# Peptides against a protein of PDB entry 7Q4I: the designs that were tried, part 7

Target 1, 281 residues: chain A of PDB entry 7Q4I
Amino acid sequence: HENSTIAERLYSEVRVLCWIMTNPSNHQKKARHVKRTWGKRCNKLIFMSSAKDDELDAVALPVGEGRNNLWGKTKEAYKYIYEHHINDADWFLKADDDTYTIVENMRYMLYPYSPETPVYFGCKFKPYVKQGYMSGGAGYVLSREAVRRFVVEALPNPKLCKSDNSGAEDVEIGKCLQNVNVLAGDSRDSNGRGRFFPFVPEHHLIPSHTDKKFWYWQYIFYKTDEGLDCCSDNAISFHYVSPNQMYVLDYLIYHLRPYGIINTPDALPNKLAVGELMPEI

## One batch from the design tools (peptide; made by RFdiffusion4, then SolubleMPNN)

Design b1_p8_5_s3 (from b1_p8_5, 7 letters changed)
Fold by OpenDDE base, seed 2:
Formats: sequence, structure tokens, C-alpha cells
Structure b1_p8_5_s3 (fold): chain B 281 residues (1-281), chain A 8 residues (1-8)
Amino acid sequence: as target 1 above (281 residues)
Amino acid sequence: PPYSENPL
């Protein structure tokens, strides 16, 4: 028997809307597997597409398809969320249709923060944006206030936010959020280990999987190690997760148990005031 | 290149 009492509490107190970046060609190939796995653990799940799909719960945004339109799709997705869903959640996760997310671990990280604090979290990268920006593939989560500032203050102002639909989606939202004083939070655990990952677990867990010259080591905002110390015991996300790997991860995380090992969760931290952040490590 | 151009 499993005791989920704390997870159920966090599900109620830390409400998460997950929006999934997808396209019509991926509705059946990828997005439905998100809906059948980790997406079930969101308080609200929406697929942002260019075509409606009633089986998927996909929204047709007024955008084109392809990599050059991802920034346009992100802007329209957050406009749609602000107009229809801003009160349905406290936190708003962007993920790709090949991102896997442990939503309970995200709720644990977010628990101390006020949703009225202008903050967002993810895998922080250091280039292009002074405070850093969050990797698009690892997924990133905005507070309700961050969404409000993005949609109401940033998007209408071409000086604060790029009007064109071109550019790197994650960099462009990072610039816009910085320009409206939304803080790029630290998502690391108390041991300084990351929680949001732009690759599959294997790429982070296996030492020497990449050359030290690999761009990731130059982009990561915080110093990180390879191997088991790469990743928090409360890791939140991985990217490039195939549909089959989503079911494997669901089994390994939520069903497979080593007999005789009981994990006792740490105590919840104190809640922070509005505008207060956890100390950097 | 930025992450969006060459992820892997």
C-alpha cells in the first residue's frame, strides 16, 4: 500500500496547468502518450496545436507549423491560457510532446513560493539573457503572476517582447520575462543538484556520454556534474523521451518498488512571502 | 548554436 497524503495535499495547494507544445502530425504519435502517462498528474492538461483534436483536448492556435513558429505558438498559447485558464491553476508548465515530467516533484519545488511572485523555473541557461533563461525542451513553469506580466505587460510592447514569431522560443520568452522583472529562479535541490533536464536520463546519468566541449556544459547556468550526482532525487523533467520511454518511466517511477525500502519524504519548507525566493545555493 | 537549433 502507498501513502499519497502529502502528494494529494500538494495536488490541491500547488495547482499546475500543463500545456504541451505539439502539432497535428504528432497528436497520435507523441501527444496522446503524454496524455496517457505523466500528463494525467497535471491539474489541467492542454495540448497547444494548429488544429483542434477533441480526443486529445488540443487547441487550434492561430499559428503556422514548423520550428520557425515555436515562438509564435508560445505567445498564442500563453494568451489563450491567460484569457481562458488563468484562475484554473497557480503554476503554468510548458512542455514538449517528448518531455516527461514528474509533476509531484515540481509541486514540491514550487510549494514554498507564492503564485503571485513573478518567478519561473526550469533548466537555466546562461547565454543571451543576463539572469539566464529556461531550456525549452526541459520544460519551464511560470507563476500566475509571471503569466500575467508576460501577456499583459510584455507581449503588447515591442520594446519588451519580440513581435515577430521568429527566434529561439526559450530565449525569446526569457528576454520578455526579464524585461517585466520576472525572476529566473533556481530549480536545484538543497544539495545543488538539478531538477529540469534537456536530455533523457541516460545522457545525464552516464559519465563521459558527451565531450566536455559539448555545448550544454557551456550553456548550463549552474555548475553540474555527470553521473548519479547530476540529478536530484526529486528530478522534475527529461527531454527527448520517446513514447515508449514515457511508459517505461511511468512504470519505474510510480509502480516498480524495491521490496523493504521505504522512502520517508522530507518535511515541507515554510511558505515564502510574495516576492520572496529561496536562498541561492 | 542555441538549444533550439542543435539540441543533440
Scores: peptide ipSAE 0.060, ipTM 0.791, DockQ to the pose 0.276
Fold by OpenDDE base, seed 1:
Structure b1_p8_5_s3 (fold): chain B 281 residues (1-281), chain A 8 residues (1-8)
Amino acid sequence: as target 1 above (281 residues)
Amino acid sequence: PPYSENPL
């Protein structure tokens, strides 16, 4: 038996639409495993593709496939969300079809923020964008106001947002959001530990897994260390998670329990005013 | 590198 009362409250008060970046070749291989695991904990789940799939609940966006079209697909996905779903949620998560997300931990991080605050969260990188940008693979979450500003103010203006479909999608959305004064939030916990991760848990938890020259250490916006202190006890996402690993993570996080250990959640913080952010750590 | 070009 489990007491989910706080998680149920947050499910109602912090509504999340999750959109999954996928393609027709991955509907059966990857995307359906998101739907069968962590995606069932979103308030709304939509798969953004180039082909419709009624079994998956996939939308056919008017875009080509391949890495060179990811920015085009991200623009069309947010246009579709704004037109059809802007009132269905308070927060709008982008994830890949190999991203795993603990949605309850994301709701906990988002709880103090107003959805009318122009903010977004994820794994913050420092290059190319002055305030930073969020890693595409780790997934990133926009407030409702951030989606409005992106679609209504940024996308129609070629001076604010790249009109072509080429470029790194995470960098390009980061530039557009900065140009409409959407803030790149701090997703770290109260101990300064990260919550959004662009790799699998193993790559973050194992010290010296990568060389110090590895690009990630030059890209990360906040100072981070490897090992057990890398990661929040309330971590939100991991990337490059295989379909089999999604079921393993679902079992480990939601089913497997060490007998005699009971987790007591921290008290919820006070809600912030519109435009107010938590202090950076 | 940018997401589209990120090596593992």
Scores: peptide ipSAE 0.056, ipTM 0.792, DockQ to the pose 0.234
Fold by OpenDDE base, seed 5:
Structure b1_p8_5_s3 (fold): chain B 281 residues (1-281), chain A 8 residues (1-8)
Amino acid sequence: as target 1 above (281 residues)
Amino acid sequence: PPYSENPL
């Protein structure tokens, strides 16, 4: 028997719309496996594509395919969300079709924040954007107010937001959000451990997996290390997760239990006022 | 580097 009472409360109080970046060639290969695993724990799940798929719940956005169109697809995805779904959730997660997300851990991180606070969270990188930007592959989550500011204030203004579809989608949304005073939040836990990860767990957990010259160590906004201290016990996301690894992670996280170990959850923090952030660590 | 331009 499992007691999910707190998770059920957070599912109701911290509503999350998850949109998945995909394409028609990946509907069956990748996106379907998101829908069958972690995506079922979102309050709303939408696949953003260039072709409609009624089995997947995929939307055909008016965009081309390929890596050079990701920024165009991100702009059209948030326009679609704002027009049709802005009141269906409090928080709006972007993830890729090879991102795995522990949605309960994201709800726990988001619980104290008002969705009317102009804030977004993810794996924060330091280059190109003064406040930082969130890694596209790790996934990033916008408040309802952040989505409103992005679509209504930033996108219509070429001085605030890039009008063409070229460039790195994560950098370009980061520039647009900064220009409308959406804050790049701190996603770390109370021990200073990260929650959003741009690689698989093995890459972060195993010391000396990468050289110290690896670009990630130069890009990460907050100082972090490899090993068990890399990652929160309440980690939210990992990237480059294969379809088979999604089912393994679902089993390990939600089914496999060490007999005789009972996890008591920490108390929920106090709710913050509109515009208030948790103290940086 | 930025994910969409250079994923690794």
Scores: peptide ipSAE 0.049, ipTM 0.766, DockQ to the pose 0.242
Fold by OpenDDE base, seed 4:
Structure b1_p8_5_s3 (fold): chain B 281 residues (1-281), chain A 8 residues (1-8)
Amino acid sequence: as target 1 above (281 residues)
Amino acid sequence: PPYSENPL
């Protein structure tokens, strides 16, 4: 028998709306596999597209398709969320249709934080944005207040937020969020291990998979290493996860168990005040 | 280029 009591508590206390960046060509190829795997563990799941799909629960945003429109789609997605869904959750995750997310681990990370704290979390990168920005592929999660500030304060002001739909989505939202004093949080665990990953587990877990000149090592905000110490035991996300690999991860994480080994969860941390962050490690 | 342009 499984005891999910703490996970059920966190499901109620740390409500997460997950929005998935997708397109009509990926509804059947990718997005439906998110819906059938990790997306079912969100409190609300919405697919942000350019075409409506009632089987998927996809929304047609007034945007074009392609990489050059991702920033436009992100702006319209958060506008749509703010207008229709801002009270449906406390936290608002962006993920790609090839991102896999362990939502319970995200709820555990978010538990101490107030949704009224202007903060967001993800895989923090250091270029372009002084406080850093969160990698688009790893997925990033905004507090309710961060969404409010983004949509109400940043988006209407061309001095704070880029009006054009061009540019790197993750960099542009990072600039906008910084300009409205939304803090780029630290997603690392108490051991300094990362939780949001812009690649598949294999690329992080296998030492010497990449050269030290690989751009990622220059972009990562916090120092990290390859191997088992790369990744928190409470890791939240991985990117470039194939549709088949989503089912493999779902099986490995939620079903496959070594006989006779039982993990006990750590105690929940104390809740922080509004505007308070965990100390950086 | 930004991560979104050259992920690999």
Scores: peptide ipSAE 0.053, ipTM 0.781, DockQ to the pose 0.272

Design b1_p8_5_s4 (from b1_p8_5, 5 letters changed)
Fold by OpenDDE base, seed 3:
Structure b1_p8_5_s4 (fold): chain B 281 residues (1-281), chain A 8 residues (1-8)
Amino acid sequence: as target 1 above (281 residues)
Amino acid sequence: PAYEKDPL
């Protein structure tokens, strides 16, 4: 018998809308596997595309396809969310169609924060943006107030937010959010371990998988360890997860159990005031 | 994605 009472409480109290960055060529190849795995644990799941797909629940945004249009698609996705869905959730996750997310762990991280706090979380990178920005592939989550500021204050102002659709989407949203005083939060756990990951678990868990010159070690905002200490016990996301690996992760996380080992969850922290952050580690 | 995979 499994006790889900705390997870059910957090599902109600920490409402998450997940939007998935996809394209028509990936609806069947990738996006449907998100819908069949971790995406079913979001309070709302929307696929942001250039074509409508009623089986997938995909939205046709007024954008072109291709790598150079990702920033344009991100802007239109958040405009669509603000117009149609801003009250459907408290938090708004962007993920790719090859990102895997443990939504319960994200709700646990977000629980103390007010959705009226202008904050966002993800895998924080240090280049290009003074406060840092969140990796696009690892996925990033905005508070309701962060979405409001992005759409209402940043997007209409070419001095605050890039008007063209070119550039790295994660860097460009990071610049826009900084310019409207949305804080780049710390997503690390109480032990200083990361929760959002821009690669598959194997690439983070295996020591010396990459050399010290690998760009990731120069980009990561917080110092990270290699091996088993790389990753929180409450990790939230991994990127470059194949459709088959999504089903493997779903089995390992939600079905496979070591007999005789009972996990007792930590107590929920106290809720923070509006504008208050958890102490940095 | 803006960034490539680890070159493995």
Scores: peptide ipSAE 0.041, ipTM 0.766, DockQ to the pose 0.218
Fold by OpenDDE base, seed 1:
Structure b1_p8_5_s4 (fold): chain B 281 residues (1-281), chain A 8 residues (1-8)
Amino acid sequence: as target 1 above (281 residues)
Amino acid sequence: PAYEKDPL
């Protein structure tokens, strides 16, 4: 028996629409495994594609496929969400079809924030954007007000947001959001540990897995270390998770229990006013 | 390997 009372409360009070970046070649290979694992814990789950799939709940956006079109797909995905789904949730998560997300940990991080606060969260990178931008692969979550500002204020203005479909989608949305005063939040826990991860757990947990010259150490906005102290006990996401690894993670996180160990959750923080952020650590 | 992972 499990007591989910706090998780059920957060499911109702912190409503999350998850949209998954996918393509027709990945509907059966990747996207359906998101739907069968962590995606079932979203309040709403939508797959953003170039082809419709009624079994998957995939939307055909008016975009081409390939890495050069990811920015175009992100723009059309948020336009579609704003037109059809802006009131269906409080928070709007972008994830890839190989991102794994612990949605309860995301709701816990988001709980104090107003969805009317112009903010977004993820794995913050420092290049190209003054306030930073959020890694595309780790997934990033916008408040309802951030989506409104992006679609209504940024996208229609070529001076604020790139009109063509080329470029790195995460950098380009980061520029657009900065230009409409959407804040790049701090996703770290109270110990300064990250919650959104652009790689699998193994790459973050194993010390010296990468050379110090590896791009990640130059891109990360906040100082981070490798090993067990890399990652929050309430980590939210990991990237490059295979379909098989999604089922393993679902089993390890939600089913496997060490007998005689009971986790007591911390108290919920006080809710912040509109426009208020938690102090950076 | 992690080195083949593009930041983009």
Scores: peptide ipSAE 0.045, ipTM 0.787, DockQ to the pose 0.510
Fold by OpenDDE base, seed 4:
Structure b1_p8_5_s4 (fold): chain B 281 residues (1-281), chain A 8 residues (1-8)
Amino acid sequence: as target 1 above (281 residues)
Amino acid sequence: PAYEKDPL
């Protein structure tokens, strides 16, 4: 028997809309596997594409396909969310069709925050944006107020937000969000361990897998190490997760248990006021 | 290698 009472409470109190960045060529290859695994744990799941797919629940955004159009797709995705879904959730996760997300751990991280706080979370990178920006691949989550500011205040103003559809989507949204005073939150746990990861678990968990010259070590906003201490026990996301690995992770996280070990969840933190953030660690 | 993926 499983006791999900706290997870069920958080499912109701911390509502998450997940939108998945995909394209028509990936609907069957990748996006379907998100829908069959972690995406089913979102309060709302939408696939943002260039073609409609009623089996997937994919939306055809008025954008072209390819890496150079990701920023355009991100803008149109959030416009679509704001127009049709802004009240369906409190938090709005962007993920890729090869991102795996433990939504319960995200709800736990988000629990103390007001959705009216202009904040977003993810794997924070330091270049290009003074406050940092969140890695696109690791996925990032906006509060409802952050979505409102992005769509209503930033997007219509070319001085605040890039009108062109070119550029790195994560950098460009990071610039836009900074320009409307949406704060780049700290997603680390109480031990200073990361929760959003731009790579697969293996790449973070295995020491010396990369040279110290690897770009990631220059891009990370907070100092982190490789090995078991790399990653929170409440990790939220991993990127470059293959369709097969999504099912493996789903099994390992939700089904596989060591006999005789029972984990007790930590107490929920106190809720913060509107505009209040947790102290940086 | 998977690590050669551009941060972009």
Scores: peptide ipSAE 0.046, ipTM 0.784, DockQ to the pose 0.663
Fold by OpenDDE base, seed 5:
Structure b1_p8_5_s4 (fold): chain B 281 residues (1-281), chain A 8 residues (1-8)
Amino acid sequence: as target 1 above (281 residues)
Amino acid sequence: PAYEKDPL
């Protein structure tokens, strides 16, 4: 027996469209496992590809395949969302076909924010973009207003947004969003712990897994540590999650229960006004 | 190693 009343409320009040970056070679290998695990907890789930797949619900975007085309695919994905799905959700998550997401924890983080606030969230990195940008692999979530500004104001203007398809997709969208005054939010919890992670849980949880010279420690916008204090109890995403690990995480998070332990959720915060952000920690 | 992945 489970009481999901608050999660059901947030499912209705904080609507999330998840779009998954994939390609035809990964439809069966990776994307199908997203659909069978965490993707079923999105209000809408779409796979952005170069080929249509009706079993997957994959869209054929007019783009080439390969890492050098990820920025082109991201632009076409958001154009497609704006044209067909802008009213189907309040928030729009990009994830990879090897990202795992706890959608309920994302709804909890997003609950106080207006979808008309020009904001986006993820794992914030400090290089290349003055306000920071969100790591592509950890996944990032745009408000409805952020999607509108990106597609309508940024993409048509070569001075605001890169017109070619080259470059790192996460850096390039970060530049475009900054240029239209979309704010790079703080996704940390009330204890200053991160929620979006560009690696698997093991890499963040185990101390001394990396050298202090590892690029990640130079890229993170907010100072963080390894160990149990690395990660919020309400963590949202992890990257480089294998198909088998997705099913393990689904079991551990949603099925495995320690008998006699009942977690009472914290009270929901007050809703913010349009344009208002939570105080930085 | 799992950490040799590009930040991009």
Scores: peptide ipSAE 0.046, ipTM 0.780, DockQ to the pose 0.601

Design b1_p8_6_s1 (from b1_p8_6, 4 letters changed)
Fold by OpenDDE base, seed 4:
Structure b1_p8_6_s1 (fold): chain B 281 residues (1-281), chain A 8 residues (1-8)
Amino acid sequence: as target 1 above (281 residues)
Amino acid sequence: GSSLPLPP
């Protein structure tokens, strides 16, 4: 008893390839649960690993494992995508194997943008990169043009992009993207509420959950509040989501309904020209 | 994961 016509339209018009950062030890423990939940709603889903897994659709990238190799894995993942999948989607989401994503809400955010616009979105942080960078754990989405610039223009040039595999993955890609004029977009909704979240919903929704000295409040690019106003009604992602919590979120978002309450979607915004961004709030 | 540490 639901109407998915707009969601189906956006599925066709805003094609998203999701690549999941994982490792062989997490194929069964975490990645499989992404595939069984929110990953099904991507137009293309690929797991980027160091070992092939045909059941999972995992790709073996020529990289080592561990946090110190995440930047190397990110570079190889986007190289792989560019070589094999650049035309399979319009937008390219990086997520962790403990990130939960509401793909329909991401398509809604991306709808006005051209995939030929050099832009990427996520939870924007302010340190290290002048325009900001997107939190790795919250997931970030590149336009097709952003992927092209990253792989073709940035990666081959050590002056533009770090050749070593060390460093914070999200910071390093943020530096590379800035150096090739890929814009760090504003992912906030029309009310100024965030859509990409580097923690579980509980950590954002509960006021005073963290001390004001907590690093997050110094890292956020846009000032945000705690509590119910923390998060968009069209929130896109949460991080540190356990495998069990992924199924809970899937149930709560897509199945559980309060009887007698009907939601009507807002009208789609006008499409932007190539290179045009929505005004910042 | 690539994220910064969880809240205490």
Scores: peptide ipSAE 0.094, ipTM 0.845, DockQ to the pose 0.647
Fold by OpenDDE base, seed 1:
Structure b1_p8_6_s1 (fold): chain B 281 residues (1-281), chain A 8 residues (1-8)
Amino acid sequence: as target 1 above (281 residues)
Amino acid sequence: GSSLPLPP
């Protein structure tokens, strides 16, 4: 028999609203598979689109489609969340419709932090933003206070946040959040291993999969290793996961068990005060 | 999604 008591506790104490970046052409192809797999483990799941879809619980945001409108869609998504859902959760995850997320591992990472701490987490990149910014594809999670500061303080001020809808959405939100003193947190585990990943597991786990000249090695904020040491045992997300791979991952993570091996979870850390971060590792 | 390219 499986014991989920700790996971159930964290589900109640670390409430996560997941919003999925999608478009009408991907509702059936991608988004519905998120809903049928990892998205069902969010406390609230919303699909942010340009068209309403009642089967998905998709919201029609007042934005155009295409890669050049992703920043516009991100701004409108967080405005919508703040207006309608700011009290429905403690943490607010952005993911793509081809991102896979282990929500229990995210709750574990977030557990010590106050939702009133202005912080966000993800795969941190070093260019363009002094404190770094979080990769859009790996997904990133904002505290409730971070969402408030973004929507109320940053978005209305063109000096703090880009008013047009062009640009890389992850860089632009990173700039805005820095300008309102939202901290770019460290999502690494106690061994220094990453938890949010901008590619599929295969691309991170296989040594020498990419050339040293590959952009990722120049962008990553923290030093990372290749192979099994690349990734936390409590990894949170992977990107470019196909719909079929989502079902495979769901099976491997939640159903497949090696008989006779029992993983005992580590004790939960102490909760931090408002504004306090975990010590550097 | 990210504007950055996939690995080769």
Scores: peptide ipSAE 0.095, ipTM 0.850, DockQ to the pose 0.704
Fold by OpenDDE base, seed 5:
Structure b1_p8_6_s1 (fold): chain B 281 residues (1-281), chain A 8 residues (1-8)
Amino acid sequence: as target 1 above (281 residues)
Amino acid sequence: GSSLPLPP
C-alpha cells in the first residue's frame, strides 16, 4: 500500500502549471512522452509550440521554430500564460521536452514560499547576470508574482527586456527578471545539495565524469560536488532525458520499492511571509 | 532544448 496524503495536500496547496518547450517535429517524438509520464503530476500541463495539437494539448505561439527562436517562444509562452492561466496555478514551471521533473519534490521546495513573492528557482548559473540566472534545460519555476512582473513590467520595456527574439533564452529571461527585482532563489536542500540539474543523473552522480575545465564547473553558482552528495534526495529535475528513460524514471521513482524500507517524510517547514526567503545555507 | 552542450 501507499500513503500519498501529504503529496495530495501539496498538490492542492502548491499548484503548479507546467509549460513544455517543444516544436511540431517533437510532438510525437518527445512531448507526448512527457504527457504520459511526469507531466501528469502537474496541476496544469501545456505544450508551447508553433503548431496547435489538440491531442497533445499544444498551443501555437506566434513564433518561428529553431534554437534561435527559443527566447521569442519563452516570451510568448509567458504572455499566453498570463492572459489565460495566471490564476490556474501558484507556480509556473518551464521545462524542455527532454526534461524530467519530480513534481512532488518541487512542491516540497516551494511550500514555504508565497506565490506573491517575486522569486524564481532552478539550477542557478553565475555568468552574465549579477544575481545569477536559471539553466534553461534543468527547468525553472516562477512564482505568480514573478510571471506578472515579467509580462507586465519587463516585456513591454526594451530597456528592461530584450525586444528581439535572439539570444540565449535562459540568460535573457534572467536579465529581464533581475531588472524587475525578481529574486533568483536558492533551490538547494538543507544539506546544500542541488535539486535542479542540467544533465542526466549519471553525469552528476559519477565522480570525475567531466574534467575540471568543463564549462559547468565555471557556470554553477553554488559550490557543488560529484557523487551521491551531488544531488538532493528530493531532487526535482534532470535534463537530456530520452523518451524511454522517462518511463524508466517513472518506474524507478514511483513503482520500484526496496521491500521493508519506509522513508518517513520530514515535517513541512513554516510558511514564509510575502517577500521572505529561506535563510542562506 | 535550451541548454549548453553536453559533457564529453
Scores: peptide ipSAE 0.098, ipTM 0.847, DockQ to the pose 0.683
Fold by OpenDDE base, seed 2:
Structure b1_p8_6_s1 (fold): chain B 281 residues (1-281), chain A 8 residues (1-8)
Amino acid sequence: as target 1 above (281 residues)
Amino acid sequence: GSSLPLPP
């Protein structure tokens, strides 16, 4: 016996379109496992590729393949979303085909925000962009207004957004969004714990898994702790999750229960006005 | 994927 009433409410009130960055070689190897696990919990799920796949629901974007084309693919993906799907959701998540997302936790974080607020969320990094940018691998979510500003205001202007397809996609979209006054939100919970993670849970949960000189500690925008306090109880995403690990995470999060422990969710916060953000912690 | 390298 499970009570999902609040989750069902949030599914209706906080509509999320998830688009997955993939390529034809990963349709069967990776992308189908996203579709069979966490991707089912999106209001809409689209795979952005260079080839169409009707079984996967993959879209063929007019882009080349390879790491040097990820920025080009991101631009075309959001153009496609704006043209065909801008009214199908309130929030628009980019994830990789090896990102795992707990969509209910994302809806909880997004609930107070208006989709007409120009904001986006993810794992915030401090270099290259003054307000920060969101890690591409951890996934990042744009409001409907953020998508509109990106596609309509930023992309057509080479002074605001890089016209070439080269560059780090997460940095480049971060620059474009800053240039159209889309705010880089704070994804941390009320205890200051992160929700979007650019690595697997093991890498964040195990203290001293990486050297203190590891680039991540220099890139992270907010100070974070190692160990069990690294991660929110309402964590949203992890990256470098293998296809097999996606099924393990699905089992652990949605099926495995410790007998006699009942989780009571916190009350939903008040809704914010358009343009209003949650207070910084 | 992310432009940043995997942890060692």
Scores: peptide ipSAE 0.055, ipTM 0.820, DockQ to the pose 0.635

